# Peptides against a protein of PDB entry 2AUS, part 30

Target 1, 323 residues: chain A of PDB entry 2AUS
Amino acid sequence: ADIKREVIVKDDKAETNPKWGFPPDKRPIELHIQYGVINLDKPPGPTSHEVVAWIKRILNLEKAGHGGTLDPKVSGVLPVALERATRVVQALLPAGKEYVALMHLHGDVPEDKIRAVMKEFEGEIIQRPPLRSAVKRRLRTRKVYYIEILEIDGRDVLFRVGVEAGTYIRSLIHHIGLALGVGAHMAELRRTRSGPFKEDETLVTLHDLVDYYHFWKEDGIEEYIRKAIQPMEKAVEHLPKIWIKDSAVAAVAHGANLTVPGIVKLNAGIKKGDLVAIMTLKDELVALGKAMMSTQEMIERSKGIAVDVEKVFMPRDWYPKLW

## One batch from the design tools (peptide; aimed at target 1 W54 D211)

Design b2_p15_8 (made by RFdiffusion4)
Pose (drawn by RFdiffusion4):
Structure b2_p15_8 (pose): chain A 309 residues (1-127, 142-323), chain P 15 residues (1-15)
Amino acid sequence: ADIKREVIVKDDKAETNPKWGFPPDKRPIELHIQYGVINLDKPPGPTSHEVVAWIKRILNLEKAGHGGTLDPKVSGVLPVALERATRVVQALLPAGKEYVALMHLHGDVPEDKIRAVMKEFEGEIIQRKVYYIEILEIDGRDVLFRVGVEAGTYIRSLIHHIGLALGVGAHMAELRRTRSGPFKEDETLVTLHDLVDYYHFWKEDGIEEYIRKAIQPMEKAVEHLPKIWIKDSAVAAVAHGANLTVPGIVKLNAGIKKGDLVAIMTLKDELVALGKAMMSTQEMIERSKGIAVDVEKVFMPRDWYPKLW
Amino acid sequence: EEELEEIKERLEELD
């Protein structure tokens, strides 16, 4: 997921006018929240659905959604997209996820076999692909390990299968997500308590600094997604519901294939929309016309890059 | 558990 993609510039002269839109990290606080995402450290106990409901109550929001469900007893990274950016969590499906898990073996197994068997579970699995498994600690029947997986991978099922392969059986004692696409345990990971307090600092004390840092621009959700940057003049057509045509492309990532989920970005690096690539990168460079992206969801409001009559 | 109870009490105060 976190492979740095090469950027290919097709129109080296394209410029963006500051009058239109906002750099993503410079939105007025209300707009920042309307188009924000929270990198939430989900506590054990509540369901992911319940956590989102609490967030909507805390932030007095109409809409919100999480990216990748965590079970009630699972803690860790739970991206919660807000308001107008609610559906941006779609951008996380192609990105991977990472967990730290504690596996309790129902029988005694030599460490040698445990490491050898765990390694064999990398690659493909049926229940999804397992990118990597790193054993952190093996203390008796307790195995602590870090695992990177494709989205929708049930870790409980993976541990169960490891138990079968070892014949002794296995139980998942605990699980914590450490990564969900671009969201990881860094300075943006916040708790529900921080969110409530920072909201009070803002609505009661008039200080927006803390609630601002606790909420990320929605563009964070597409950090690991192939991108196509378009001219200012092309943003309006897309923002108004048109698919993206090739003439509007300024630069794009290498490696885009037909059918790939892509993010359409302004030259300010704001998220305009998510869509499916109808052409490859090379075709987008060589062709002068045609639909480059079948737009599935528009995020940018019509007001930022307006059509003027 | 104590921290979740605190969050629930604080959400009740919003009612």

Design b2_p15_8_s1 (made by RFdiffusion4, then SolubleMPNN; from b2_p15_8, 7 letters changed)
Fold by OpenDDE base, seed 2:
Structure b2_p15_8_s1 (fold): chain B 323 residues (1-323), chain A 15 residues (1-15)
Amino acid sequence: as target 1 above (323 residues)
Amino acid sequence: SEELERLREYLASLD
């Protein structure tokens, strides 16, 4: 998620009309909520679906969705996309995750051996999804980006782990326990990151949401609820971006594919088949789509379909029809 | 958690 992508400018003279659109920082509170994502601290106990249902009740919403299931007993970062932004969770599904886990060993193991064996689990691992997973129980490779041991207290090992989406920490701990020869289980798990969402000042509880919504509705104070909700653009920060001309925005907002002439600037390293975010010059999310060209092809070519538009977010009327 | 209890109480007040 933290990979700073180079920005390649294709049209350095392209300007944007300040009267068109609604930049993320300039949305009225109602519109901000309609295009919002909550960085929720999910409590242990409820399912991710129950928590989403509660947020809908608290905030009087018709639609919401979460950026990746946490088990009932697992706490921490659960991005919840609201209303018109609900489908932005598709950008978060493939995003890397970070956890802090407490592993309990079923026997005594020297600390040096614990450290050595856990380091061997960095990189590519083979996993089978758990029985309760909606995912087909086929063997699959997953990447462990890093394992950082925070504390070892006898048989208790506290560690931070960065993983590819859909890596099962419970299964990782089980395999570590087998490799140690004593067995192990997951005692506690907290998710500390989901793509661009992390434990920071934007993390809010369900209680915070109750209070902040009350302050807005009863006291007329919108500041707290405004801060508690991130713009949907936050949910695509980790994606490669393509910025488009004002003249292309309305067409893409109507579901037209992005063609090469509409591109003003783009991130380096886009490959054919990548999920990309189509942005305005005001950093508004227009749509998500599949790259049909590499970055290099989008630079070198004068025409053709650059992005197959899969999901539009921007309303059709924010920018004028210039086609 | 105390938070879940508060949420349940709040939600019960809305129904």
Scores: peptide ipSAE 0.029, ipTM 0.662, DockQ to the pose 0.588
OpenDDE base, seeds 1, 3, 4, 5: peptide ipSAE 0.024, 0.029, 0.022, 0.017; ipTM 0.512, 0.711, 0.569, 0.536; seed 1 fails the geometry check

Design b2_p15_8_s2 (made by RFdiffusion4, then SolubleMPNN; from b2_p15_8, 6 letters changed)
Fold by OpenDDE base, seed 2:
Structure b2_p15_8_s2 (fold): chain B 323 residues (1-323), chain A 15 residues (1-15)
Amino acid sequence: as target 1 above (323 residues)
Amino acid sequence: SAELEELREYLESLD
């Protein structure tokens, strides 16, 4: 769920110079690509790594990375961060996911019992990673946020499921089948959401990317490729944000930690240890970092390190050094 | 390019 976060203003007089930076909607096409994220519709068949390699080849890129592995047989939403934005995938890895799954039951079960048992799987579940996962096979809890049954046709159950990152839908379906007493397997799986990326007008195929790149390079039409690539700022929409003064931007872009005096406004509910996005007043992503203070501490204190800067995205020259 | 045609053929083979 997109948690609407309240915005608390610390400095209501803070202005931004329109000559500094490159707002997400004002980037030249080459710069837009360098700081882009594709909401890719991954086809079934290839690995997520193969698909990333294809995108790099199609768009003539040196670097790209995906926001969370889809299995070869799984289709749907795969965010792919490009070039200078590649490292923004770290914000997407912990993000919630949504899937549409087809579960096939190994026996006949009354619909009322299917609905009742599947409802019990909303909340905290215990899972073990599959053998093929690079993740250590330790028992862990994961949250199922919701299960929505879309259709029941005999032994076939189509459902939507929202889950915590790293929840295995195959394992969930196996456990549902055991609870129903007949067993079950995952017949089909599609990812419909990965954090802020979902099935919407921004979803594009590999074919779309081929065509749109061709239209740009051969025909001089940039509109399609521009629309197919989201600004990297999209990949941090789900994070709590801190907006900073123009005078602090260059320092943070050089890797300096954000101090309390640099804060103009911030989201409510930041806790110490949270991953936060540091933004300009033009909603440009400067950096990702770890909150060293709560929202309340950032409001009440006049000094101190607010954010330990972990990953800088903004170039050092977009804003002037004012120190 | 031959590489883009290879990609198209590959993608057409998946669906």
Scores: peptide ipSAE 0.026, ipTM 0.569, DockQ to the pose 0.102
OpenDDE base, seeds 1, 3, 4, 5: peptide ipSAE 0.000, 0.023, 0.011, 0.000; ipTM 0.357, 0.588, 0.421, 0.241; seeds 1, 4 fail the geometry check

Design b2_p15_8_s3 (made by RFdiffusion4, then SolubleMPNN; from b2_p15_8, 9 letters changed)
Fold by OpenDDE base, seed 2:
Structure b2_p15_8_s3 (fold): chain B 323 residues (1-323), chain A 15 residues (1-15)
Amino acid sequence: as target 1 above (323 residues)
Amino acid sequence: SAELQELEEYLKSLE
């Protein structure tokens, strides 16, 4: 998620009308909620679906969805997209994850051997999904981006791990235990990151949401609930972006594919087939789509379909039809 | 957790 993407400008003279749209930081509170994502600290115990149902009850919402399942016993970062933003979770599902895990070894192992063996699990690993997973139990490769040992206390190993989406930490710990020759199990697991969402000042509990909603509805204080909800644009920060002309916004908001003439600026390194976020010049999310061209093709070509629009988020009336 | 129990009690108070 921390990959700084270069921005290539195609049209340096493109301006945006300040009267059109609703920039993320300028949405009225009701509209902010309708296009919101909560960085929830999921408690251990409930399922991710139960937690989403509770958020819907607490905030009086019709729709919500989570950015990637946490097991009941797992705590930490669970992005929950609200109302009109619900579908933005599709951008978070493939995003990398970070965890802090406590591994308990079933025998004594020298610290140097623990460190050496755990380092070998950085990179590509072969995993099989757990029996209880709705995912087909096929062998698959997953990337472990990094393992950082935080503490070793006898048979207890506390470590941070960055992984590709859908890597099973329980399975990783089991394989580490086998490689150490003594066996191991996962004693505790917390998710500390899900794409752009991490443990920071935006992380809130279910209790916080109850209190903040009460302060808004009963006391008329919106500041707390406003701070507790991130704009949906946060959920696409990790994606490559394409910024479009004001004249193209309404067409894309109606589900039209983005054509090359509509592009003002774009990130470097877009490949054909990539998931991309289509943005206004005010950094409003218009739509998600599939890149039909590379960045280079989008620069060099004067015409053609740049993005196949898959999911529209922006209302059709935020920008005028200029066609 | 105590927080979960409090939330369940709160949610029951809304029903």
Scores: peptide ipSAE 0.030, ipTM 0.637, DockQ to the pose 0.620
OpenDDE base, seeds 1, 3, 4, 5: peptide ipSAE 0.000, 0.023, 0.021, 0.000; ipTM 0.359, 0.612, 0.533, 0.386; seeds 1, 5 fail the geometry check

Design b2_p15_8_s4 (made by RFdiffusion4, then SolubleMPNN; from b2_p15_8, 6 letters changed)
Fold by OpenDDE base, seed 1:
Structure b2_p15_8_s4 (fold): chain B 323 residues (1-323), chain A 15 residues (1-15)
Amino acid sequence: as target 1 above (323 residues)
Amino acid sequence: MEELEELREYLESLE
């Protein structure tokens, strides 16, 4: 998520009309909620679905969705997309995750050996999904981006781990235990990151949401609930972006594919088949789509379909039809 | 108000 993507400008003279659209920082509170994502600290105990149901009840919402299931016993970062932003979770599902895990070893192992063996699990690992998962139980590879040992206390190993989406930390710990020769199990797990969402000042509890909603509805104080909800654009920060002309926004908002002439600027390194975010020049999310061209092709070509639009978020009336 | 009380009770039951 922290990869600074280069921005290539195709049209340096392109301007945007300040009267059109609703930039993330200028949305009225009701509109901010309609296009919002909560960085929820999920408590241990409830399912991710139960927590989403509670958020809908607290905030009086019709729709919400989460950016990747946490098991009931697992706490931490659960992005919850609200109302019109609900489908932005599709950008978060494939995003990398970070966890802090407590591994309990079933025998005594020297600390030097623990450190050496755990370092060998950085990279590609083979996993089988657990029986409780709706995912087909085929052997698959997953990436472990990094393992950072935080503490070793006898048989208890506290560590931070960055992983590819759909990596099972319980399975990782089981394999580490086998490699150590003594066996191991996962004692505790907390998710500390889901793509662009992490443990920071934006992390809020269900209790916080109750209080903040009360302050808004009963006391007329919007500040807390506004800060507790991130704009949906936060949920796509990790994606490659394409910024489009004001004249192209309404067409894309109506579900038209993005054509090359509509592009003002774009990130480097887009490949055909990548999930991309289509943005206005005011950094408003218009749509998510599949890149039909590379960045290089989008620069070199004068015409053609650049992005196959899969999901529109922007209302059709925020920008005028200019075709 | 009743719904928020139920939630408070639920959250307290998780502690």
Scores: peptide ipSAE 0.034, ipTM 0.717, DockQ to the pose 0.104
OpenDDE base, seeds 2, 3, 4, 5: peptide ipSAE 0.031, 0.030, 0.032, 0.029; ipTM 0.708, 0.702, 0.726, 0.674

## One batch from the design tools (peptide; aimed at target 1 T205)

Design b2_p16_1 (made by RFdiffusion4)
Pose (drawn by RFdiffusion4):
Structure b2_p16_1 (pose): chain A 309 residues (1-127, 142-323), chain P 16 residues (1-16)
Amino acid sequence: ADIKREVIVKDDKAETNPKWGFPPDKRPIELHIQYGVINLDKPPGPTSHEVVAWIKRILNLEKAGHGGTLDPKVSGVLPVALERATRVVQALLPAGKEYVALMHLHGDVPEDKIRAVMKEFEGEIIQRKVYYIEILEIDGRDVLFRVGVEAGTYIRSLIHHIGLALGVGAHMAELRRTRSGPFKEDETLVTLHDLVDYYHFWKEDGIEEYIRKAIQPMEKAVEHLPKIWIKDSAVAAVAHGANLTVPGIVKLNAGIKKGDLVAIMTLKDELVALGKAMMSTQEMIERSKGIAVDVEKVFMPRDWYPKLW
Amino acid sequence: FEPVETAIEKRWKALE
């Protein structure tokens, strides 16, 4: 997921006018929240659905959604997209996820076999692909390991299968997500407590600084997604419901294939929309016309890059 | 909504 993509510039002269839109990190606080995402450290106990409901109450929001469900007892990274950026969690499906898990073996197994068997579970699995498994600690029947997986991978099922392969059987004592696409345990990871308090600092004390840092621009959700940057003049057509045509492309990531989920960005690096690539990168460069992206969801409001009559 | 440091988190970060 976190492979840095090469950027290919097709129109080296394209410029963006600062009058239109906002750099993503410089939105007025209200707009910042309307188009924000929270990198939330989900506590054990509540369902992911319940956590989102609490967040809507705390922030007095109409809409919100999480990216990748965590079960009630699972803690960790739970991206929660807010308001107008609610659907941006779609951008996380192609990105991977990482967990730290505690596996309790129902029988004694030599460490040698445990490491050997765990390694064999990398690659593909049926229940999804397991990118990597790193054993952190093996203490008796307790195995602490880090695992990277494709989205939708049920870790409980993976541990159960490891138990079968070892014959002794296995139980997942605990699980914590450490990564969900670009969201990880860094300075942006916040708790529900921080969110409530920072909201009070803003609405009661008039200080926006803390609630601002606790909420990320929605563009964070597409950090690991192939991108196509378009001219200012092309933003309006897309923001108004048109698919993206090739003439509007300024630069794009290498490696885009037909059918790939892509993010359409302004030259300010704001998220305009998510869509499916109808052409490859090379075709987008060589061709002068045609639909480059079948737009599935528009995020940018019509007001930022307006059509003037 | 107090932060909860989990048992696994405690154990895992102690290895660092």

Design b2_p16_1_s1 (made by RFdiffusion4, then SolubleMPNN; from b2_p16_1, 8 letters changed)
Fold by OpenDDE base, seed 1:
Structure b2_p16_1_s1 (fold): chain B 323 residues (1-323), chain A 16 residues (1-16)
Amino acid sequence: as target 1 above (323 residues)
Amino acid sequence: FERVVTELERRASALL
């Protein structure tokens, strides 16, 4: 999520009609909810699926989905995409994660040795998925981006860890304990980040959602429920973006692939096969798709399929057909 | 330790 992406402009004269679409800041409350994502503080105890079912009941929703399972005992950042935004969670599954973990050591180890060994686990690690995971139990490499030791209290080690998607912190702690020679287990775990979602002012509880929904329905106060729900565009902030002409929006919203002439501006560093967000000039999410060209090919070519459109989010009628 | 666990627990305990 922290990758700064340069923006390359192909058409500096491209304008957008202010009467077309619904930019994230101008959605009526009902439409904002239909295209919303909650940055939920998941409590310990319930499954991620039970929590999603509760949100659907609280907010009277037909559909919702979460941006990556937390175990029952694990708390913290669980992005929950609502209604028409439900499938935006596919952008969050491959995103990096951050956790705060409590590791309990099974023997006494000098603090200097703990710090030295934990630093060696930054970078590439070999993991096997746990038995309870639906993921095939093949050995695989995962990236540990950073380990920050917050506190050491005897045998208890509190640390922050940034990891590649699908890294198992329980397995990491087990391997650290083996490297220390005493063994270790995961005592506590909280997720503090999932891609663009973090512990900030947007993080809300299930209790907050109950109260904010009542303030809207009983008291007519929309402010709290509006702030508790992020626009679906938040869930794609970490993706490379392609911004398109107003004349291309309706075609992409109908499921047509994005062609090179429709591109106004794009992020640098797009590779063939990357997941990309197709945006309007008002920063509205039109679709997610697979890049069929690099950024360089999209600049140099006058024609061809730039993006294979996999999932449309924008309604077909927000922009006129201009073909 | 107590402050981070207490902040994690305070955020968790407001839901029981």
Scores: peptide ipSAE 0.008, ipTM 0.477, DockQ to the pose 0.086
OpenDDE base, seeds 2, 3, 4, 5: peptide ipSAE 0.006, 0.006, 0.000, 0.000; ipTM 0.459, 0.436, 0.338, 0.357

Design b2_p16_1_s2 (made by RFdiffusion4, then SolubleMPNN; from b2_p16_1, 7 letters changed)
Fold by OpenDDE base, seed 1:
Structure b2_p16_1_s2 (fold): chain B 323 residues (1-323), chain A 16 residues (1-16)
Amino acid sequence: as target 1 above (323 residues)
Amino acid sequence: FERVVTALERRAEALK
């Protein structure tokens, strides 16, 4: 999510009609909810699925989905995509995660040795998925982006860790304990980040959602529920983007693949096979798709399929059919 | 330690 992506402009004269679409900041409250994502503080105790079911009941929703399972005992950042935005969670599944973990050591280890050994776990690690995971139990490499020790109290080590998607912190702690020679286990775990979602002013509880929904329905106050729900575009901030002409939006919204002539601007560093967000010039999410060209090929070519469109989000009628 | 555990516990208690 912290990757700064350069924006390359192909058409500097491309304008957008202000009467077309619904930019994230201009959606009526009902439409904002239909295209919303909650940055939920998941409590410890319930499953991620139970929490999603509660949000659906609280907000009177037909559909919702979460941006990556937290175990029952794990708290913190759980993005919950609502209604028409439900499938935007596919952008969050491959995103990096941050956690704060409490590791309990099974013996006494000098603090200098703890710090030295934990630093050696930055980089590539070998893991096996736990038995409870639906993931095939093959050995696999995962990236640890950083380990930051926050506090050491005897045998208790509090640390922040940034990891590749599907890294198991419990397995990491077990391997650290083996490397220290005394063994260790995970005592506590909180997720502090999931891609673009972090512990900030947008983080809300289930209690907050109950109160904010009542303020809207009983008191007519929309402000709180509007702030508690992020636009679906937030869930794709970490993806490479391609911005398209107004004349291309309706075709992509009908499920047509994006062709090179429709591109106005794009991020640098797109590779063939990357998940990309197709955006309007008003920063509205049209679709997610697979890049069929690199950024360089999209610049150099005059024609061809740039993006294989996998999931449309925008309604077909927000932009006129101009073909 | 107490601040992170207390922030976790206070948010868990506000949901009981």
Scores: peptide ipSAE 0.010, ipTM 0.565, DockQ to the pose 0.082
OpenDDE base, seeds 2, 3, 4, 5: peptide ipSAE 0.010, 0.008, 0.007, 0.009; ipTM 0.547, 0.482, 0.377, 0.541

Design b2_p16_1_s3 (made by RFdiffusion4, then SolubleMPNN; from b2_p16_1, 8 letters changed)
Fold by OpenDDE base, seed 1:
Structure b2_p16_1_s3 (fold): chain B 323 residues (1-323), chain A 16 residues (1-16)
Amino acid sequence: as target 1 above (323 residues)
Amino acid sequence: FERVVTELERRARALL
């Protein structure tokens, strides 16, 4: 998620009409909610689905979805996409995750040995999904990006871990315990990051949402509920982006594939098959799609399908039809 | 919606 992507400009003369669209900062509160994502601090106890159902009840919403299941006992960062933004969670499912975990060792191990062995689990690991997972139980490789030991207290090890999507921390801890020779289990787990969503000033509780909704509906104060909801564009910050001409926006919003002439600027390093965000010049999310060309092919070619458009978010009327 | 604050949540907040 922290990969700084270079921006390659293809058309340096491309302008945008300020009267078209609704940039994230200019959305009325009702429209902001319809295209919103909550960085929820999920409490321990409820399922991720129960929490989404409660948010729908609190905010009087018809639709919502979450950016990747947390087990009932797991707390922390659960992105919840609202209404018309609900499908943006598909961008968050493949995103890297960070956790803080408490590992309990089943025997005494010197601290130096704990540190040495845990460092060996940085990189590629072999995992089997848990029995309760909807994922087919086969051996698979996963990346551990980093392990940071925060505290060691006898048999209790508190650590931060950055992982590839669908890495099971419970399985990681089990394998660490085997490598230490004493065995271990996961005592507690919190998710501290899901792609672009982290523990920051945007993290809100279910109580905060109740209070902020009340302040809006009873006192007419929209500021708190507005700040509690991130624009859907936040949920795609970690994706490679392609910015398009105003003249291409309405066609893509109607479900047309993005063709090379519509591109104004794009991120470096796009490969064929990558999930990409199609953006306006005002940083509005138009659609998600599959790259059909590399960045280099999108620069060098004068024509062809650049992106197969899979999920449109922008309404069809925000930009004029120029065809 | 009573939130039980875990020790892990308390520690995580102290790191922010």
Scores: peptide ipSAE 0.023, ipTM 0.583, DockQ to the pose 0.581
OpenDDE base, seeds 2, 3, 4, 5: peptide ipSAE 0.017, 0.017, 0.014, 0.006; ipTM 0.594, 0.578, 0.520, 0.396

Design b2_p16_1_s4 (made by RFdiffusion4, then SolubleMPNN; from b2_p16_1, 6 letters changed)
Fold by OpenDDE base, seed 1:
Structure b2_p16_1_s4 (fold): chain B 323 residues (1-323), chain A 16 residues (1-16)
Amino acid sequence: as target 1 above (323 residues)
Amino acid sequence: FERVVTALERRARALE
């Protein structure tokens, strides 16, 4: 998710009409909510589904969805996409995750041995999904991007871990405990990152949302609720992007596939089959789709389907039909 | 240890 992607310009003369669309910073509060994502601090106790139901009740919403389940006892970063943005969570499912975990060892182990063995778990690991997971219980490889030991207190090990989506920290801790020879279990877990969402100034509680909604509805102060909700474009920051001409926006918003002539600029390193975000020149999310070409093919070719459009977000009327 | 648990607990208690 932290890979800086180069931007390749294909058409340096392409301009955008400032009267068309609604850039993320120019959305009225009601429209901002309709295309919003909350960086929620999920409390321990409730399920991720219960928390989404509470947000819908607090904010008087018809639809919402979350960017990857946290277990009831797990707290921290839960992106909750609202209303028309609900399906943007599909961009967050494959995104890397970071956690802070507390591992309790079932025996005494020297600190140097703990550090050495935990370092060996950086890289590829073999896991089996837990019994309660809807995921098929086959052995699978997952990447551990990094392990950072924060504190060791006797048998308690506090550590930060960056992992590939669908890595089970409970299973990782179990395997570390086996490698140490004493066994271990997960005592506590907090998610500190989900793709572009992290523990920062955008992280809000359910209590904050109650207060901020009250300030808007009773006091007419929209500032707090506006800041508590991120634009849906935040949920795709980690994806490779393709920026399109104003003349191509309405067609894509109607569900047409993106063709090569519509491309103004794009990220380097797009491969065939990648999930990509189709953006306007004003950084509005038009759609998510599957790349049908590499970046190089999109540069070299004059025609063809660049992106198979899977999910449209932009309304059909934000840009005029220019075909 | 106390800071992470306390930050978790303080945020959980603010929701009670």
Scores: peptide ipSAE 0.009, ipTM 0.555, DockQ to the pose 0.083
OpenDDE base, seeds 2, 3, 4, 5: peptide ipSAE 0.008, 0.007, 0.008, 0.005; ipTM 0.503, 0.490, 0.543, 0.420

